# Ledger of designs, part 68: peptides against a protein of PDB entry 3ESW

Target 1, 322 residues: chain A of PDB entry 3ESW
Amino acid sequence: NNIDFDSIAKMLLIKYKDFILSKFKKAAPVENIRFQNLVHTNQFAQGVLGQSQHLCTVYDNPSWHSIVLETLDLDLIYKNVDKEFAKDGHAEGENIYTDYLVKELLRYFKQDFFKWCNKPDCNHCGQNTSENMTPLGSQGPNGEESKFNCGTVEIYKCNRCGNITRFPRYNDPIKLLETRKGRCGEWCNLFTLILKSFGLDVRYVWNREDHVWCEYFSNFLNRWVHVDSCEQSFDQPYIYSINWNKKMSYCIAFGKDGVVDVSKRYILQNELPRDQIKEEDLKFLCQFITKRLRYSLNDDEIYQLACRDEQEQIELIRGKTQ

## One batch from the design tools (peptide; made by RFdiffusion4, then SolubleMPNN)

Design b2_p15_1_s1 (from b2_p15_1, 8 letters changed)
Fold by OpenDDE base, seed 4:
Structure b2_p15_1_s1 (fold): chain B 322 residues (1-322), chain A 15 residues (1-15)
Amino acid sequence: as target 1 above (322 residues)
Amino acid sequence: SEIEELRELIKKLLE
């Protein structure tokens, strides 16, 4: 009996698709109970959920995208992208162009657009006076600062004039387009929005050990790519563990289509104890949130994303990004 | 495990 391997393969693919889709159906009552219990009993889980509620959706704002594109020097950006793209002899229309765009956005953002702020300049003494600033601590936002999603304000006193300078830690990325300064939080926040404004698939990566960065899905490389605006870094996930010798426990990626533990991509050595949550519970949590984020998607979209997820999981297990 | 589920699915298709 000539086994029609093509027919069997087609049937397998159909049944596999159905199987995958079945996993993304509405959570069973038991899963909802498990989820509720987890987020109410585990502080880390609650934190991940809270971050997901913001980070997974906040950057999908067309009005913000327009404001970003109106604010950036697009002529300069595309001129530089085109120059570097042409230099390497690529043809127009290749998916690799987007990688060049992201690299230029990293350059532009760090070199031309945004500023690192260890300490603010004195509001009274003017530019280049940060050396004279002494930290007094942090306080809550005032009424004006509160308009821009400010959680904390760092307070500094000028050693020369004695005046107080406020450094509000704004979480509104549109305000950051105006202020054009901050630390890793502000950098990553605005840069995530910038990348999203170009229609890119972007995730916000939170590290428990007080750092944040992005991931960009490269259609050319067909994977998630490390992107750190502070470091002007593209596809260098090793910089934290190896170059900085940083100790880390958790790296969680937040995107519109899912929440993923990406710790294996970035924690290459000096791993800290992962004692904040059981591994099985973290996996469950990320999957549960991911399912919720995909509830409005059609079967084909769900399947495509599931295939992408599987590829990423294989990558993370194999450590192939080096 | 997902692998076991997939194996079971494959078995059902080959039956």
Scores: peptide ipSAE 0.015, ipTM 0.493, DockQ to the pose 0.188
Fold by OpenDDE base, seed 3:
Order: sequence, then structure tokens, then C-alpha cells
Structure b2_p15_1_s1 (fold): chain B 322 residues (1-322), chain A 15 residues (1-15)
Amino acid sequence: as target 1 above (322 residues)
Amino acid sequence: SEIEELRELIKKLLE
């Protein structure tokens, strides 16, 4: 009798799906104990948990998405996307349109919308006066600044007029739509919200060595794509390690569906010691948080995300980032 | 992993 390979394959596929789904069931008591002990004894683990509680969910706000879309020049953005898509995109199919959209949003944000602020201009002397500003230090927010999730305010004195200028470090991305200036933190915060407002799958990437950026899941490329709003960069994960010669230890991605150690994508050389947590404990922590974020999803959603996770892990191990 | 190898084998059998 000929072996019915199709029947065997179908049975094995069912068993495989059941196995994958079993990983996302309720955590065992032993896993909960391990998690609690880890976040109470390891400062780095506590930091990752704290960041996940904010970054994984804060951008999933429909009210904020509406405000963003009302604030941006959508006519200009889509005009430019359509123009670039018409040049080369038709040959690649409809899925590439979203890549053109992200590239235009990078251009629009850096060139037309937001500004880098190393030092603020003097509030009294006006534009292009930042060269005359001397830092005096940082202080807590005042009553007005506190309304917009402000942790610190940088204080500057003008060498020309002697007046004080305040530079609040706002964490409210809606306030950043008004102020339209900041450093890497403000840039990445608002740009993450902008991408989410277009219905995209986006992660916030935190680097321990004082930089932050985004990842976008491209349906065309079928992978997570590096996106840095400060650099107007699309799919250039090597820029930090190679171009900047930056030394790094950890890169952690935070999204609505999971927390992932993406260090292997970005740390290509000049690796600093990874001494903040054991590798097995970091892996456990990210998996545990990811499992919790998926508790409300159905079996089909869980299975699709698990397949995506497996492909990403293979990519990270093999160094196949294109 | 053995599971990933099995998945790829299953895909080939279903094609």
C-alpha cells in the first residue's frame, strides 16, 4: 500500500498548530514565580517590564490617531506617495505602496514637520539664536508643563539678552504635534504614533546606549524593517554599528503584540558586555511579557503571530537582514 | 529546532 503522504502531512500540521497554541496558554505557577523573582531581583528586568507597560499600549489610542491625521498634510503626503509609486511601484504589486508611504512619512517628518533641538532658540531674541544659549541645568516641570507628561525641563540663559528659556522634555506626543521640536526621544515618540495612526504594525526600539528608533512590519518585504525618523532612514539597521561606529549592548523592541530582543539586527560590531541580565533570563522575560500581551487574541491570531516570530528568530540567528 | 525542521518537511509534503 502506497503511503498517503498528504494525509500524514495534514495530521502533522494539526499537531504542530496545537503545539504552537499550547505555548500561549495560561502561564504555569512556576513561570509566574520565576517572573516575579526576576523583576524584583534584577533592575534591568524591572526596567524592561516598566517600559513594556507603557510602550506596548500607549500608541493604540484611536483619539490620538484622529488628531494626528487631522494635523498632518495628508493631501501632500499622498500626492508624493502616488508620484513615487507611479515611477517604480506598479511592477512590484500593491503591497509595496505601504513602503513608499513610510518613506514619504520619513521625508515629510524630517523636512517639513519636525525640527531637531540641540539647544532652544532664545524666547526673547527669536529664531536662529541657539548659539547664544548657555545651559544652566535641569529642573522639574511647572504647573503648565506638568499637564503634558513632562519629566524634566532644561534651563538655558541667553548670553545676548540675559533672559531664561525653558526647554520642557514633553512625553505627551499630542503636545509634540504643537511644539514640533525635540531630540531622539521626542522624534521617535511622535513618529511612532504617526506610523500607528496609518494602521501600521510598529515597534518602538530602545537602545541602552541612549538612542531610540522604530521598526515597521513590511507586508511587501515580509519582515520587520528598521525605521529611524532622525536619520530619515529606511531599512538601514547597520548605520549605528558601522556608520557611527557606535558601541552597544542591548536593543529591545516594544510592540502591542510582543517584546523582542533585536540586538542581533543592530549590534554588528563593537558589542559592549551584556552583563545586566543572564541571556536565558532575558529570553524568558521577553517571552513571558509577549505571552501576556496575547492573552485576549484568538487561536488564528496567535498562530499567525507565532509564525511571524519564528521567521524573525531565524532571520536574527542567520543574519539574513537585507 | 526539531519542530522547525518538521514544519518545513510538512510544507514540502503539502505542496
Scores: peptide ipSAE 0.024, ipTM 0.583, DockQ to the pose 0.512
Fold by OpenDDE base, seed 5:
Structure b2_p15_1_s1 (fold): chain B 322 residues (1-322), chain A 15 residues (1-15)
Amino acid sequence: as target 1 above (322 residues)
Amino acid sequence: SEIEELRELIKKLLE
């Protein structure tokens, strides 16, 4: 009896698809109770939920995408991408073009567009005067600053002229297109929006130990790729643990289609205690939020994303990004 | 486990 392995494989694939789709149906009452109990009793879970409510959806704004594309020097960007693609990209196919685009956006953003700001320049003395600035502390936003989702304003005094300069920590990425300066938070915020404006699949990665970066889904590499705008870094997830010798406990990725614990990609050594939540509860939380984010998707979209999720989990277990 | 669920699915298909 020649076992028709092809027919069996097709049947298995159909049943597997049905099984995967069944996991993304509306949450059972027991799951809702578990979720509610977890977010009411665990502060870390509350934080992850709060971040997901903002970071998973805020960048999916077509009006913002238009403003970004109108603000950037697209002619320069595409000229540089085309130049690099013409050198090496023809042999690798069209999908590699997006990798070249992300690399150029990293270059353009760091070198031509945005500035690192440890201390602001003095508003009265002009450019390159940050060395003369003394921090006085932080305060709430004024009436003008509050229009741009500002939570905190850092206050500095100029040692040269004695005047006060305000450095508002804006969370409005459109305001950051004007100010063109910030720290890791402002860099990652605006750069995430920039990548989204080009129609890319992007996640915002939050590290508990006061750093943030992006991930981009490369169709060429068929995986999530580390992207840090501050470092002009592409596919270097090891830079924090190895190069910086940074101690870390949690890295959580937030995207429109899911929330994922990506700690295994970035925490390669010097792991801090993961004592903020039980591992099984964190896994449940991320899966539950991901399920909610996908409720409006069709069966084909759900299946494609689930296949991507499984590939990522295999990658994270095998350590293949090293 | 997801592996056990897959095994059960395979069993049902071979059934």
Scores: peptide ipSAE 0.017, ipTM 0.499, DockQ to the pose 0.184
Fold by OpenDDE base, seed 1:
Structure b2_p15_1_s1 (fold): chain B 322 residues (1-322), chain A 15 residues (1-15)
Amino acid sequence: as target 1 above (322 residues)
Amino acid sequence: SEIEELRELIKKLLE
């Protein structure tokens, strides 16, 4: 009996697709109860949920994308991308163009557009006066600062003129297009929006140990790629654990299509205790939030994303990020 | 690994 392997293969693919789709069906009552109990009893879980409610959706704003594209020097950016692509891009195929774009955006953002602000310049003395600034502490926003999603304002006194300078920590990325300065939080916030404005698949990565960065999905590399605007870094996930010798416990990626524990990509050594939540509960939480984010997608979109998720999980298990 | 192996097997069977 010649086994009709083609028929069996087709049947297996159908059953496999149905199985994958079944995981994204409406949550059972027991799963809803588990989720509610987890976010009400575990502070870390509540924090992840709270971040997902903001970070997964806030950057999907067409009005913001337009403002970003109107603000950036697109002529300079594309001139540089085209120049680099013309050197070797034709040999690698058209999909590599987006990698060149992201690399140029990293260069442009760090070198031409945004500034690191450890201490602000004195508002009275002018530019390059940050060395004269003494921190006095932090306070709440005033009436003007509160318009731009400001949670805290750092206060500095100038040792030269005695005047007070305010450094509001704005969370509104459109305000950051004006101020063009900040630390890792402001850098990552605005840079995430910039990448999204070019129509790229981007995730915001939160590290529990006070750092944040991006991931970009490269069609050329067919994987998520580490992107750090502060470091002008592309595809260097090892920089924190190896180069900085940073100790870390959790790295969580937030995107429009899901929440993923990406700790295995970045925590290569000096792992801190993962004692904030049970591993099974964190896995459940991320899957549950991801499922909710995909409720409006069709079966083909769900299946494609699920296949991408599986590829990422295989990569993370094998430790083959490079 | 088992899922990937199965996927590759299915792909080969469909070719």
Scores: peptide ipSAE 0.019, ipTM 0.533, DockQ to the pose 0.405

Design b2_p15_1_s3 (from b2_p15_1, 9 letters changed)
Fold by OpenDDE base, seed 4:
Structure b2_p15_1_s3 (fold): chain B 322 residues (1-322), chain A 15 residues (1-15)
Amino acid sequence: as target 1 above (322 residues)
Amino acid sequence: DEIEKLKKLIEELQK
């Protein structure tokens, strides 16, 4: 009996696809109950859910993409990309071009476009007066600041003139295109939007220990790549745990197609206790949110994303991103 | 359960 191995392989692939797709069908009542109980009883889970409701979808705004592209010096950016791309002898149309684009966007953003703001300049004394600023604390936004999704305003007093300067922590990335200053939150927020505006697959990575960065899906490398706009860093996930000797417990990536615990990519040493949620519950939570984000996708899209997820999970288990 | 079935099927096909 000549076993038609090709027919069997096709049948196995079909059954495997169907099995994968079955996992992404509408959640069973029991899963919904588990999810509801988890987010109502666990503060960390509630926080992850809350972040997912914003971060997974907010950057998928075509109007914002247009505003970004109109605001950036695209001529300079592409000139530099083309220069570095040509220097390395790559042909047009290679997937690697996008990696060069992201590297230039990192350069452009840090060097030419955005500023780190440890302390604001005095609104009265003008530029380069931040050294004279004393923090007085934080308060809620005023009526104007509230228009730009401001959660907190840092208050500073000028030691020279005595005037108060407000540093609103805007969460509206379009406002950040105007202000062009901030800390890790503002940097990551706007830079995530910038990358999205170029049509890239991007995730926002939240670290519980007060840092945030991006991941970009490189079609050339066929994986998620660490991207930190503050550090002008591309594919250096080790910088936090090794270079900074930072202690960390959780890193969660938020994208349009899913929520993923990426802690294993970034927490290489000095791991803090992961005591905020049970590991099984965190895994369930991320999978449940991911499943919801994919409800409108077709079977082929779901399958392709599931294959990507599996590859990432293998990568994270093997620690191969170094 | 289905992965185990698939594994079993693969094991059967490798025989």
Scores: peptide ipSAE 0.006, ipTM 0.414, DockQ to the pose 0.283
Fold by OpenDDE base, seed 3:
Structure b2_p15_1_s3 (fold): chain B 322 residues (1-322), chain A 15 residues (1-15)
Amino acid sequence: as target 1 above (322 residues)
Amino acid sequence: DEIEKLKKLIEELQK
């Protein structure tokens, strides 16, 4: 009896598809109760939910994408991408082009477009005066700053001229296109929008230990790729744990199609206690939010995303076999 | 029964 392995495989795939689709149906009453109880009783869960309500949707704004594309030097960017792509002997239409694009966007953003702001320059003394700036503390936004989703304003005094310089911590990424400066939060916020503006699948990664970065889904590599605009880093998830010797507990990725615990990708050593939530509850939370984000998708979209999610989970479990 | 087995297998693969 020739076991028709192809027929069995097809049948398995159909059953698997149906099974996956069944998981993404509207949440059962019991799941809703569990979710409500979790976000009501666990502060970390509430924080993840709150972040998901913003980060999963805010960057899917076509008007913002247009403003970004109008603001960037697209001619320079594509010229550089095309040059490096051609230099490496790739044929037109290869999925690897998007990897070259992201690498150039990292270069362009760090080298040509955005500036790290540890301390602002003095508004009176001009450029390269940040060394003369003394922090006085932080305060709430003024009436003008409040227009651009400003949570806090850092206040600095110039040691040379005595004038006060305000450094608003803007959360409006469109305002960041104007200001062209910030720290990891501003960098990641604007860079996430930039990548989204090129039609890429992008996630915002929040680390509990005061860092943030991106992931983009490489069609060439067929996986989520670490992207840190601050570091001009592409596919170097180890930089935090190994190069920085950073201690970390949680890394959560927020995208339009899901929320994923990506801690296993980045926390390679020096793991801090994961005591903020039970692992099962975090898994449930991320799955529940992901399910909600996919409620409007068709069965084929749900299935394709679920296959991608499963591949990612396998990757995260296996670790990088280097 | 097979769906439950597949559920268990996927749950185990996700552990």
Scores: peptide ipSAE 0.007, ipTM 0.454, DockQ to the pose 0.152
Fold by OpenDDE base, seed 1:
Structure b2_p15_1_s3 (fold): chain B 322 residues (1-322), chain A 15 residues (1-15)
Amino acid sequence: as target 1 above (322 residues)
Amino acid sequence: DEIEKLKKLIEELQK
């Protein structure tokens, strides 16, 4: 019996595609009940849901993309990308150009565009006066600050002139294009929008232990790549666990097409107890939110994303980020 | 186990 291996292979591929697509069908009533119970009874689950409702969609704003591209020095950026690509890029193929772009955006953002702000400068004394600033505490936004999605304002007194300086913690990334200063939250927020404005596949990564960064999907490397704007870091997921010796419990990635537990990529040692939610419930939650984010996609888009998800899961299990 | 076997087969067939 000449087993028609080609026919069997085609049938297996069809059955596999149908199986994958079946996972993205409308949730069963029992899954909806499980989801509702989980988010109402587990605070960590409620937090992940709340973050997904904002972070998965907020950066998909064409008006914001236009404002970003009008604000950046695109001539400088592309000049530098073209210069680096001309050295080595022709040997490695056209897809590497986007990796050079992301590396230049990291350089440009940290060196030329944005500033780290531990303490603000005194509004009266001018530049390089942050050393004279004493924190007085935090308060709610005033009427002007409230226009730019501000939840908290840090208050500082100048030891030299006695004047008060306000440091609003703006969540509006368009306001951050004006202020050009902040900490890890402001850096990651604006840098995520910048990468999205170039048409890139980007995720916002939240770490429970008070840090945030990005992931970029590299077509050249065919995987998600660690990107930290604060550190000017590209493809160095180990920096937190190894270089910083940071203790961590959860890293959750938020993108337009899904929510993914990426803890295995970044937590290489010094793992803190994962006691906020059951592992099965977290897996269910991320899959359920991801399924909802994909409801408007066609079968081919769903299948392609599912194949990418599977490759990522294999990578995360094997610990082969490098 | 069967799903993992199918996944490996499909990865090999997509090459």
Scores: peptide ipSAE 0.008, ipTM 0.484, DockQ to the pose 0.363
Fold by OpenDDE base, seed 5:
Structure b2_p15_1_s3 (fold): chain B 322 residues (1-322), chain A 15 residues (1-15)
Amino acid sequence: as target 1 above (322 residues)
Amino acid sequence: DEIEKLKKLIEELQK
């Protein structure tokens, strides 16, 4: 009896698709109870939920995308991308063009567009005066600063002229297109919006140990790629653990289609205790939030995303991100 | 008979 292996394989694939789709149906009452209990009893879980409610959706704003594209020097960006693509990209196919675009956006953002601001320049003395600035502390926003989703304002005194300079920590990325300065938070916030404005699949990665970066889904590499705008870094997930010798406990990625624990990609050594939540509860939480984010998607979209999720989990287990 | 066994196995793995 010639076992029709092709027919069996096709049947297995159909049943596998049905199984995957079944996982993304509406949550059972028991899952809802578990979720509610977890977010009410565990502070870390509540924090992850709170971040997901903002970071998973805030960047999916078409009006913001238009403002970004009108603000950037698109002629310069595409000229540089086309130049690099013409050297090497023709051999690798059209999908590699997006990798060149992300690399150019990293260059453009760091070199031409945005500035690191450890201390602000003095508003009275002008440019390159940050060395003369002494921190006085932080306060709440004033009436003008409050218009731009500002939670905190750092206050500095100029040692030269004695005047006070305010450094508002804006969370409005459109305001950051004007100010063009900040720390890792402002960099990652605006750069995430920039990548989204080009129609890319992007996640915001939160590290518990006071750093943030992006991931971009490369169609060429067929995986999530580390992207740090502060470092002009593409596909270098090791920089924190190895180059910086940073100690870390959690890295959580937030995207429109899901929340994923990506700690295994970035925490290669010097792991801090993962004592904020049980591993099983964190896995459940991320899966539950991801399921909710996908409720409006069709069966084909759900299946494609589930295939990506499985590939990523295999990658994270095998340590093949190196 | 083997295809039916495989179908049943898949159904069991889906429970």
Scores: peptide ipSAE 0.007, ipTM 0.431, DockQ to the pose 0.070

